# Peptides against a protein of PDB entry 2AZE, part 57

Target 1, 148 residues: chain A of PDB entry 2AZE
Amino acid sequence: AQECQNLEVERQRRLERIKQKQSQLQELILQQIAFKNLVQRNRHAEQQASRPPPPNSVIHLPFIIVNTSKKTVIDCSISNDKFEYLFNFDNTFEIHDDIEVLKRMGMACGLESGSCSAEDLKMARSLVPKALEPYVTEMAQGTVGGVF
Target 2, 101 residues: chain B of PDB entry 2AZE
Amino acid sequence: GRLEGLTQDLRQLQESEQQLDHLMNICTTQLRLLSEDTDSQRLAYVTCQDLRSIADPAEQMVMVIKAPPETQLQAVDSSENFQISLKSKQGPIDVFLCPEE

## One batch from the design tools (peptide; aimed at target 2 T71 A75 V76)

Design b1_p26_1_s2 (made by RFdiffusion4, then SolubleMPNN; from b1_p26_1, 10 letters changed)
Fold by OpenDDE base, seed 2:
Structure b1_p26_1_s2 (fold): chain B 148 residues (1-148), chain C 101 residues (1-101), chain A 26 residues (1-26)
Amino acid sequence: as target 1 above (148 residues)
Amino acid sequence: as target 2 above (101 residues)
Amino acid sequence: APLPSRLSSNDIPKGTSVTYTLVKRI
């Protein structure tokens, strides 16, 4: 009886760990797709142009963005070595990391919401190794975790 | 019995987790390869146009922050205002607006 | 904890602070 109880606890622990890893894997897949798609887009764009974009016109990863109303008053203090920043906002703000930006740009092909067209799904599959394609399909269908 | 069932479940979960770990290793390997490819790194950028397309440039201001890894970000909601504090231990932080703004 | 992909000022309880760490992805 006690042994069964111990095994049940272990079972739950393993299930929870698997669930966490599933979430991590999905995020890793989205990152991979987004990054590769971004690189592909930019490569194509630069090929269509006669030259690469001006250096100051692009923002290389990694980065984060803070957005707020243009009417928001922002006070900023910076240390001499620029190791420390302090911003004060008189109104609400949002922070987005580069991955979130890429998702909103459509670089993850809508896979992040499970709402991608057949063409988007085809693109997503083409940007991952063959072993990951079934999982990408499951993400698109919302059936991840069904094997358990 | 109950014991047999639990034992079997644990074996199955172990196998499932191993498969999951394998897939994660594939993903991490791919990401590492991307990080090590100089051409990919050169092309891993967004434009100000990209940022404006997602942030409603007519009404929103977008601030870009480039900070070293392990930089700490503290956000505060005080009675008077909101605050963001950045502290880096590995190098300087760069904050800027898109030139077109 | 690592910085979430999205953080709104509305996610911060009034009168409190939250602290995150920026992580390198690529």
Scores: peptide ipSAE 0.606, ipTM 0.924, DockQ to the pose 0.901
OpenDDE base, seeds 1, 3, 4, 5: peptide ipSAE 0.601, 0.566, 0.597, 0.570; ipTM 0.924, 0.919, 0.923, 0.920

Design b1_p26_1_s3 (made by RFdiffusion4, then SolubleMPNN; from b1_p26_1, 11 letters changed)
Fold by OpenDDE base, seed 4:
Structure b1_p26_1_s3 (fold): chain B 148 residues (1-148), chain C 101 residues (1-101), chain A 26 residues (1-26)
Amino acid sequence: as target 1 above (148 residues)
Amino acid sequence: as target 2 above (101 residues)
Amino acid sequence: APLPLRLSSSDIPKGTSVTYTLVERI
């Protein structure tokens, strides 16, 4: 019936919206975990060293990185006010957001790929509010995304 | 029947979405709190060693870009070369290499 | 659109350009 068809359309709409929100939530969780884990790591390291690192030896968030071969020729043009930059590369490059860097550092505990060890999962859970722990578990198991 | 089944599905989906919204709000709140915490921000850094783990400076040049929010980044793949253009509206952009390089 | 977490030059269609906005996530 027409009524059923209308509901089917609505069902599909909701499913898609939920899927999008799931992806967004997962990313938010990963960001939270990565950030908190980074802070925790650095706090511990500074305590052990009994000093903060030299200011010019660290890079505070936010940042992005661009990497390319050391052999790549790079031409850079900078505006007087440094508001504009233009880079020309004669070879391929990669751009990474700070979150990506943190993930690759293991700050998200491998949760981003669902490859958490038991210890990684424990760490991940400890870095989120209780309400998020079940979802973290689902992420680790790769079971997120199913129909509710 | 089909109608009853669909109606039930929609109710379940609505509940699921509401749960997601709630969880997202929690996450957003947590991230906001982190951004507002001075101590956390002080400790929110990576080292050159960290970056080496991502891209070995022995083989890769690693350029760090510190740009204000809302900076536009344009990447171009031309027939001749590759380009990155940065345009900030809120302040200067800082680009540097790790001192160890 | 916000800059993706990772962007390779190979992700850019040849002969084209892509424009993103840097956003502060955390």
Scores: peptide ipSAE 0.558, ipTM 0.919, DockQ to the pose 0.886
OpenDDE base, seeds 1, 2, 3, 5: peptide ipSAE 0.384, 0.378, 0.378, 0.377; ipTM 0.907, 0.907, 0.906, 0.908

Design b1_p26_1_s4 (made by RFdiffusion4, then SolubleMPNN; from b1_p26_1, 13 letters changed)
Fold by OpenDDE base, seed 4:
Structure b1_p26_1_s4 (fold): chain B 148 residues (1-148), chain C 101 residues (1-101), chain A 26 residues (1-26)
Amino acid sequence: as target 1 above (148 residues)
Amino acid sequence: as target 2 above (101 residues)
Amino acid sequence: KELPLRLSSNDIAKGTSVTYTLKKRI
């Protein structure tokens, strides 16, 4: 009886750990897909234009963005060594990391929300190693979470 | 019995976790390869148009922050306080507006 | 160039202070 209880505790512990790892894996997969898809998009675009974009017209990863109304007044204080910044806004703002931006751009093919079309899923699968394809499929179906 | 069932479950969970670890290693390897590939890094960029696409391009300004790893970002967004604080330990932080803005 | 950087948290709760750390993705 006590042995069973101990095993139940261990079972729950492992289940939680697996859940955490599943979340981490999903995020890693999304990052991989988003990055590769972005690279692919840009490669194609540059090929079509027969030239790369001007250096100062693009933002290379990694980055964080802050967006706010153009009417928002922003006061910025910067340390001399540029190690510290302080921004004060007179209105609300939004913060997004680059992965979130890529997701919103569709670079993760809607996989992040399990909203993949057939073509989206095909693209997503093509951007990961074969070993990850089953998991991508599960993500698209929203069926990740079971024991495999 | 219950004991046998639990024992079997634990074995299955162990196998599942090992599979996850393996898949994570694959993902990490792929991301590392991407980070080490010069051509991929050259092409890993977004445009100002891309950045504005996630908000109202006509009404929003977009500020870009380039910061080294382990930089801390503290944000307060309330009716009484709207603030972002950045603190880096590994190098200078670069902040700029989208060039096309 | 380094790809693997992201905020440790993506959620910003309005009306509260949220602290993030830029972490390597890998």
Scores: peptide ipSAE 0.425, ipTM 0.902, DockQ to the pose 0.321
OpenDDE base, seeds 1, 2, 3, 5: peptide ipSAE 0.417, 0.305, 0.399, 0.355; ipTM 0.901, 0.886, 0.899, 0.894; seed 3 fails the geometry check

Design b1_p26_2 (made by RFdiffusion4)
Pose (drawn by RFdiffusion4):
Structure b1_p26_2 (pose): chain A 148 residues (1-148), chain B 101 residues (1-101), chain P 26 residues (1-26)
Amino acid sequence: as target 1 above (148 residues)
Amino acid sequence: as target 2 above (101 residues)
Amino acid sequence: SAQLEITYTDASGNTTTITSLPLTVS
C-alpha cells in the first residue's frame, strides 16, 4: 500500500507533465502554421504589383496589441531611455498577442478551434512536417485529450 | 495486483512522454529554423488592414507595443483605474498607433 | 512571439502570472 501510494503520486505527476506538454505542443504547431502562412501570404502579395510595402504601413513580429475605446483617456509616462513606460486608462482595455492576432486573421487555418474547411485543413497539413501530421489531425477533431 | 497495475501505467506514461518530447523537439526546431531565416523574418509582418479585421482604427483605438525579449508587463486593476506598466531591463521599448482614424 | 513576463494585479492586491493572452481588464 505504501509503495502503491508512491507510484500513484508519481503517476499523477507524470499525467500533469503530459497534459501541460500536449497544450504546449498544440500551441507550437499553431505558431509554426501561422508564421509560415503569414510569410507566404506576404511573399505572394509582394509579387502581385511589385514594390515592397512602405515601412510605416507594416508591423514586424514580435509585437503586442492594446486596444480601448477611442474615448478612453490614456495617460502616458516614459522614462528617459524609454526602457520604462506607464499607461493609465480610465476604461476597459484589451491586450492581444501577435499570435492571437494571426489566429484571428485565420493564419492558423481555423485549427485553433477545429474550424477547418477541407482546404483549410489541407493548407494546415502542408505547413507542418510529416511527423506532426497525425497530431494536426487530432487538433482538427478536438480529440486531443484523454491523455495518452 | 495494483502495484503491477501502477508499474504498467508508469511505463505507458514514460513512452507517451518520450513521444511527445520528440514531436515538441521537431516542432521547436521548425520554429528555430524560421527565426534563423532572413527571408521569412523580412516577410513576417502584418499590415494596418490586418489589424482592422480584429479591431479597426475607426471606432476603437489600437496601440502597438514592441519591447525587446525578457521585458516585463504588469497590468493593474486599481480601486479606481486601470494601468499597464512596461519595464525593459535591456533596450528601449517602442509604441505607436494605426493610420485610418 | 513576444517573450514577456506578464503579470496581473487585481483590486485586492493579488498578483497572478499570465501565461497566455488575450487579457481584458474590466

Design b1_p26_2_s1 (made by RFdiffusion4, then SolubleMPNN; from b1_p26_2, 10 letters changed)
Fold by OpenDDE base, seed 5:
Structure b1_p26_2_s1 (fold): chain B 148 residues (1-148), chain C 101 residues (1-101), chain A 26 residues (1-26)
Amino acid sequence: as target 1 above (148 residues)
Amino acid sequence: as target 2 above (101 residues)
Amino acid sequence: MSDLDMTYTDKNGNVTKITSLPLTIS
C-alpha cells in the first residue's frame, strides 16, 4: 500500500539522518578528547619545565596546515593589509586541519581508528562527561549504531 | 503486520535520534566550555615537532595558516597549477613556515 | 571543523564545500 511505502521512505530518511548524526557525534567526541588531552599534556609539560614555552615556539589552535614537497615551486601574492593571500603550487599539496594533527599525535587515544589499548581507552573515557563514556566504549569496540 | 512493524521502527528511531541529539548537545557544550576557558586556550597549542606527525619538514615544506573566523579558503585545481586563495573579512591572516629543527 | 569557510574547485570548475580534511590537491 501507498501508506507503507511512505513509511518506508520515512524510515530510510530517518536512518540516514541518524547515521549522519552518529558521524557528527563521533567527530565531536574525538575533538573533545583530543583537545582536553592536548591541554593536559601541555599543562604537565609546563609544570615540569616550571615555565611556559616561548610564545613563538608554539602554534595555538585553531590553525590549518598546508604541506608540499620542498621541490614544489610556490608563488605567493599577499595584499598590503594581509587580508588576502594567493598561493600557486606547481605540484601536489595537502591541506590538514588542526584536529588531524592532534589525532596523529595520538591525542584522540587511537579512538579515531579503533586502535585503542586498554590504557588508551581509559584515558579517552576520563576525558569525556560520564554520559558519553558508553559511546566512547562503543566507538572503541566498533559497535556504534548497533542498536539502530 | 507490515504497517505496524514500520510504525514501531519509526518510534524506535525517534527515540534513538533523541538520544543522539542529547549526546551531541553535551559534546557541543563541552567544546564551547573549552573555547571559553582562558587557561585551556592558553594550553591549546602544538609545536613544530608535533607538526612533523603530519609532514616531516626534512622532506616537506610545512606552512601554517592562522586566520580570523569566517576567512574564506578556496582550493582550486586549475589547468595551469594548483591554488589556494585566502580572503579574510575580520583581520589579517598570518602565514608562516614551520622551521626544520 | 575549522572556522574557515573552505571550498574546492575541481578541474572541471565544480565548486564544493570542503567538509572534511585532509584534502589532497593533485
Scores: peptide ipSAE 0.479, ipTM 0.900, DockQ to the pose 0.838
OpenDDE base, seeds 1, 2, 3, 4: peptide ipSAE 0.030, 0.026, 0.030, 0.018; ipTM 0.852, 0.848, 0.854, 0.841; seeds 1, 2 fail the geometry check

Design b1_p26_2_s2 (made by RFdiffusion4, then SolubleMPNN; from b1_p26_2, 9 letters changed)
Fold by OpenDDE base, seed 5:
Structure b1_p26_2_s2 (fold): chain B 148 residues (1-148), chain C 101 residues (1-101), chain A 26 residues (1-26)
Amino acid sequence: as target 1 above (148 residues)
Amino acid sequence: as target 2 above (101 residues)
Amino acid sequence: MADLNITYTDKNGNVTQITSLPLTIK
């Protein structure tokens, strides 16, 4: 019947929306873990050093990075007010977000790939509110995507 | 029947979505709190060594871009070259290279 | 996350909004 067909369409729509929200939630969790872990790392490091690092030796979030072969020829044009930049590359390049940098640094505890040791998982859980711990566990197990 | 089953599914999906929304709100709140915490932001940094561990400047050039909010970044793949265009409306853009040493 | 508006124009001139990184230009 047409009614059932309509409900089927709605069901699929809702399923897709839920799937999207699940992905968004996972990313938010990873960001939270990565940021908190980074802050924790740096706090500990500064305590051990008994001083903060030199201002020009660190890069504060947010930022992006562009990487390319050191052999790549780059031409750069900058406006006088530095509001505009133009870079020309003679070869391939990559653009990465600060979050990805943090992930590659291990700040997300390997949760991004579901490759968590017991210690990694413990750390990840400790960096989120209690309400999110079950979801972190599911992420580590690769069992997310189920209907709550 | 089929209709009853579908109706029940939709109710369950609604509950699931509400749970997701709740969890997302928690996450968003936590991230906002981090953003608003001065000490956390002071400590939210990476070092050049961190970047070197990801992309070794011995092999890769690493360029760091610090741009104001809503800066436009256009990446272009043309037949002539590859291009990045940055345009800010809210202030100057800072670009620097991560040194090898 | 950096609050950037990122677009990519491919070799065919098609412009797409980039919502996630990394972006590899080949």
Scores: peptide ipSAE 0.495, ipTM 0.904, DockQ to the pose 0.929
OpenDDE base, seeds 1, 2, 3, 4: peptide ipSAE 0.487, 0.491, 0.490, 0.492; ipTM 0.903, 0.902, 0.903, 0.903

Design b1_p26_2_s3 (made by RFdiffusion4, then SolubleMPNN; from b1_p26_2, 11 letters changed)
Fold by OpenDDE base, seed 3:
Structure b1_p26_2_s3 (fold): chain B 148 residues (1-148), chain C 101 residues (1-101), chain A 26 residues (1-26)
Amino acid sequence: as target 1 above (148 residues)
Amino acid sequence: as target 2 above (101 residues)
Amino acid sequence: MSDLDITYTDKDGKVTKITSLPLTLK
């Protein structure tokens, strides 16, 4: 009985670890797709424009964005060396990392929300190595996450 | 019996985890390749138009934070306190404002 | 035009009202 109990505990531990790794893998896939798609988009845009965008008009990764109402009063304290910032708001704010921004831009082809069109799925598959294509397909179909 | 069943389950789970690890390694390798490619990094940017698609600058103020690695970010968003604290140990932090359309 | 209300305080205690952060995208 004790042997079975020990193995059951181990089984549960492994199942939970696998679940976490599945989530991590999905995020990594989304990041890969988003990054490659962004690079591809910008490459194409620069080729069409025959010039890069103005330097001060773009933000290179990595970055974080903070947004709040334009009516929000912000008290900003900055150290002399710019190593420290303190922002005090009088209302709520939102924080988004660059990956989330890319997802909202559609750079992950809607794969993150399972809203891939046929064209989106085709694009997503084209941006990952062959070994990952089946997983991308499963993500699009919502079939990932089953118990092994 | 139950013992044999559990043993078999553990073996199968081990194989499944190994497969996941392999796929994750493929992903991390691809991301590393992107990070090491100068041209890709040059092209890894968003525009003001992109940011406007996330938060309309007509209604929202949008700040962009570029900070060195391992910068500490503390955020409090409650009815009594709304605060963001940034502390870098590896260099200056840059904060940009996205202009209105 | 902008409704931004930002108070800038440096470590020396200098306080100023600004309409933009030190760096603004163009």
Scores: peptide ipSAE 0.143, ipTM 0.870, DockQ to the pose 0.031
OpenDDE base, seeds 1, 2, 4, 5: peptide ipSAE 0.032, 0.078, 0.020, 0.041; ipTM 0.853, 0.861, 0.842, 0.858

Design b1_p26_2_s4 (made by RFdiffusion4, then SolubleMPNN; from b1_p26_2, 8 letters changed)
Fold by OpenDDE base, seed 3:
Structure b1_p26_2_s4 (fold): chain B 148 residues (1-148), chain C 101 residues (1-101), chain A 26 residues (1-26)
Amino acid sequence: as target 1 above (148 residues)
Amino acid sequence: as target 2 above (101 residues)
Amino acid sequence: MSNLNITYTDKNGNTTKITSLPLTLS
């Protein structure tokens, strides 16, 4: 009786851990696709332009962004060495990471939201190793979540 | 019996987790390769136009923060006001606005 | 991926480590 109870607890713990790892794996796949797709896009663009963009016209990863209404009053204090910043906002603001930006740009091929066309899926598959292709397919179909 | 069933389930779950770990290692390796590739890093950028597609500066102010690794970002909600505190130990922090087109 | 260590302190003074963005303060 007690041994069965203990094993049941362990079973539940493992199921939760697997669920977490599934989520982490999906995120890693999306990041990989997004990064590779971004690089591919920019490579193509630079080839077409026959030159790289001006250095100050691009933002290299990694970065984060903070967005708020243009009406938001922002007070900023900066240390002399720029090691410290303090921002005060009088209204709502949001913080986003570069990966989220890439996703919204479509660099993850819509795989993150299940809005993946046949062409998007083809692109996504082409940007991952063979071993990950089945998982990408499952993500697109919304069938991820089971234990395999 | 139930004990036998649970034991078998745990073994199967272990195998499933090992498979997940394997796939995650593959992903991690790929990401590391990207980070180590000079051309990939050179090409890993977005434009202000890209950012405007996410949050239009006509309506939203977009601030970009580039900070050294392990920089601390503290967000504080005071209900009346909100704060962001940045503190770096490895170098200067670069903050700039995405210009409105 | 972010190079930052992000923490969030809510209106009640509770501080938590943020491991996933976006984060909205409203």
Scores: peptide ipSAE 0.502, ipTM 0.900, DockQ to the pose 0.872
OpenDDE base, seeds 1, 2, 4, 5: peptide ipSAE 0.496, 0.492, 0.287, 0.484; ipTM 0.899, 0.898, 0.884, 0.900

Design b1_p26_3 (made by RFdiffusion4)
Pose (drawn by RFdiffusion4):
Structure b1_p26_3 (pose): chain A 148 residues (1-148), chain B 101 residues (1-101), chain P 26 residues (1-26)
Amino acid sequence: as target 1 above (148 residues)
Amino acid sequence: as target 2 above (101 residues)
Amino acid sequence: SVLESHTWTIEIVGGIANIPSFFKMS
């Protein structure tokens, strides 16, 4: 019984590591797909009607987005060297990641929620190495859990 | 008995984790290759029209933050106001708005 | 007075920022 207790806590510890790692694997696959998809969307757009986009109309990764109502008062304070910043808001604001932005743009082909058309899924499968194809299929069905 | 039952479970979980680590390894390698790729990095950008479908600078205000790696971001809910604090240990941080308003 | 606070470290993986994908303060 004593030894069984030790094996059970070890088992539960491993089950927690696998659960964490599965979520990490899924997020990494979505990033791989989203980044590759964005790059190919821009590579193609730069062909159509030549001359690369003006530098001010473009934002390179990595970045963060903050949005609030157009009325919301913001108070900005900056350190000399611009290493430190402080923003005060008199209303609700939202913070978004670039990967979240890319997902909402549909760069991950709806795979973030299994919302893939046949073409979306085909696109997602082709942007990932063959060894990751089964796991992409698992993500597309939502049958990722059960903890293997 | 149960001891063998737990031992067999530990073996399944050991093999499963080895497989997951292998796939994560392949996955992070793909991401590393993308970060080392100059043409991909040059093309890894979003337009102002992109940031619009997720929040357009017509009704809402959009702020872009670019801080070097390892910088800290603290968000605060005061008794009366909201705040975002950015502290970069190395390198300056950049902040700007979107053109359409 | 602080009612609640959250602190993150911004990291980069594959050229993408690593923070919570979405956060709302309300």

Design b1_p26_3_s2 (made by RFdiffusion4, then SolubleMPNN; from b1_p26_3, 18 letters changed)
Fold by OpenDDE base, seed 4:
Structure b1_p26_3_s2 (fold): chain B 148 residues (1-148), chain C 101 residues (1-101), chain A 26 residues (1-26)
Amino acid sequence: as target 1 above (148 residues)
Amino acid sequence: as target 2 above (101 residues)
Amino acid sequence: SIVSQKVFTIRVEGGLAVLPSHLVLE
């Protein structure tokens, strides 16, 4: 009886750990797909344009985006060494990390929401190692974790 | 019995976790490869057009923050306080504005 | 009315690229 109880505790512990790892893995996969897809897009675009974009016209990863109404008054204080910034807004703002931006750009092929077309899924699969393809498929179907 | 069932479950879970660990290692390896590839890093960028698709500068001001690793960002968004605090440990922080056009 | 506090830690998937021009993108 006690042994069974101990195993039940361990079972629950492992289940929770697995769920956490699943979430982490999914995010890693999305990042990989998004990054590779972005690189691929830009490579193709530059080839078509026969030149890279002007250096000041692009933002390289990593970055953070902050957006607010153009009418929002922003008070910014910066330390002398620029190590510290303080922004005060008189209205609400939004923050997005680069991965979120890439997702909204479609760089993750809609995999993040499980809304992949056949073409999107094909693209997603093509951007990961073979060993990850089944998991990508599961993500697209929303069936990750169903075995547990 | 219960014991046998639990033991079997644990074995299955162990196998599943090992598989996850393996897949995660593959992912992290791929990401490292991307980080080590100069050409990939050169091409890992977004444009103002991309940013406009996220928030139209015609209506929204879009700031881009470039900061060193381990920079901390603290944000407060409430009816009483709207604030973003950035604190870098390794170097200066750069902020850019996306033009409307 | 939304009350929220968000904390981020900037990650790097490679080297940091800094634009030559500050504050305004071209």
Scores: peptide ipSAE 0.024, ipTM 0.853, DockQ to the pose 0.234
OpenDDE base, seeds 1, 2, 3, 5: peptide ipSAE 0.019, 0.024, 0.019, 0.020; ipTM 0.852, 0.854, 0.853, 0.853

Design b1_p26_3_s3 (made by RFdiffusion4, then SolubleMPNN; from b1_p26_3, 14 letters changed)
Fold by OpenDDE base, seed 2:
Structure b1_p26_3_s3 (fold): chain B 148 residues (1-148), chain C 101 residues (1-101), chain A 26 residues (1-26)
Amino acid sequence: as target 1 above (148 residues)
Amino acid sequence: as target 2 above (101 residues)
Amino acid sequence: SIVSSYTFTIKVRGGLAVIPSHLVLS
């Protein structure tokens, strides 16, 4: 009786942990695909160009993006050592991390929303190790979530 | 009985979690390899044109923040106040703007 | 009222390139 109760609690704990790990794995896969795809894109672009892009025209990962209306007044306070920043806006703003930028660029091949064409899925599979391909397929089909 | 069923479930869940851990290790390893590859680091960038997929600099101000690991970002977006706080412990924070054109 | 309030810890996934603050990308 008590033993069964203890095991049931443990079962629920493990199920929840697995669910969390599934979410983490999906995000890791998306990051891997996005990064590799980005690198390939840029490599190809630089090969097609006679020279690499100007140094001040590119933003290397990692980064965070903040956007707001041009009419928004922004007050910025910076510590002397630049270790601390405080931004005050008079209107709403948006924050985006670099992964979100890559996703919106299509670097994750639409896998993040399960909106992959056959070509997108092929690309996504080609950017991960063999062991991860089945999981990529499940993500594309929206069938991830079960315990295997 | 119930005990046997639960015991079996736990064994199966353990195997499933081990498989997940294995896949996560593979993925983490790949990401680490990318981060350690000099050529990949050099090519891991976006342009202002790419950023327009997030927000058009012609209509909105687009600010880029580059901060060291473990930098804390705190954001408040409400009718009372709109604020972003950044606190780094490992180095200076850099902020720059994406041009309109 | 509060629309959104959150904290986020920036994690490094690649190399850091130092760009002087307040620059406009060219």
Scores: peptide ipSAE 0.061, ipTM 0.860, DockQ to the pose 0.247
OpenDDE base, seeds 1, 3, 4, 5: peptide ipSAE 0.022, 0.023, 0.029, 0.036; ipTM 0.858, 0.854, 0.858, 0.852; seeds 1, 5 fail the geometry check

Design b1_p26_3_s4 (made by RFdiffusion4, then SolubleMPNN; from b1_p26_3, 16 letters changed)
Fold by OpenDDE base, seed 5:
Structure b1_p26_3_s4 (fold): chain B 148 residues (1-148), chain C 101 residues (1-101), chain A 26 residues (1-26)
Amino acid sequence: as target 1 above (148 residues)
Amino acid sequence: as target 2 above (101 residues)
Amino acid sequence: SIVSQKVFTIKVLGGLAVLPSHLVMS
């Protein structure tokens, strides 16, 4: 009885650990896809233009963005060495991580929400090592973790 | 029995976790390779057009923040306080405004 | 991003001190 109880506790612990790892893996896969897709897009664009974009016209990763209404008043306090910033807004704002930006750009092919078209899924699969393709498929179908 | 069933479950979970660990190792390796690839890093950028697709500067002010690793970002977004605090320990923070068309 | 190094640790907090303000963009 006590042994069974211990095993049940262990089972639950392992299940939770697996779920955590699944979430981590999914995020890593999404980052990989988004990044590779972005690089691929830009490489193609630069090849077509036969030149890179003007340096001041692009933002390299990593970054974050903050957006708010144009009507929002923003006060910014900056330390002399620019090591510290304080922004005060008179209304709500949004913060987006660069990965989130890439996802919203479609760089993750809609895989993040399980909304992949056939073409999106094909692209997503093409951007990961073969060993990860089945998992990408499962993500698209929403069947990750079904064997647990 | 119950014990046998639980034992079998644990074995199956162990196998599943091992497979998961393997996939994670593959993925992390790929990410490291991408981080080390100079050409990939050169091409890892978004344009103002991309940012406008996220938040249109016609309606939204879009601010881009580039900071050194380990920079702390603290945000307060409440009914009475709207604030972002950035603190870097490794270098200066750069802030850019996405221009309107 | 992890690929481009994790830059930010985002925390949602309250009670931060308010400093004298001005607008500076670069």
Scores: peptide ipSAE 0.023, ipTM 0.859, DockQ to the pose 0.054
OpenDDE base, seeds 1, 2, 3, 4: peptide ipSAE 0.021, 0.022, 0.022, 0.022; ipTM 0.858, 0.856, 0.857, 0.854; seed 2 fails the geometry check

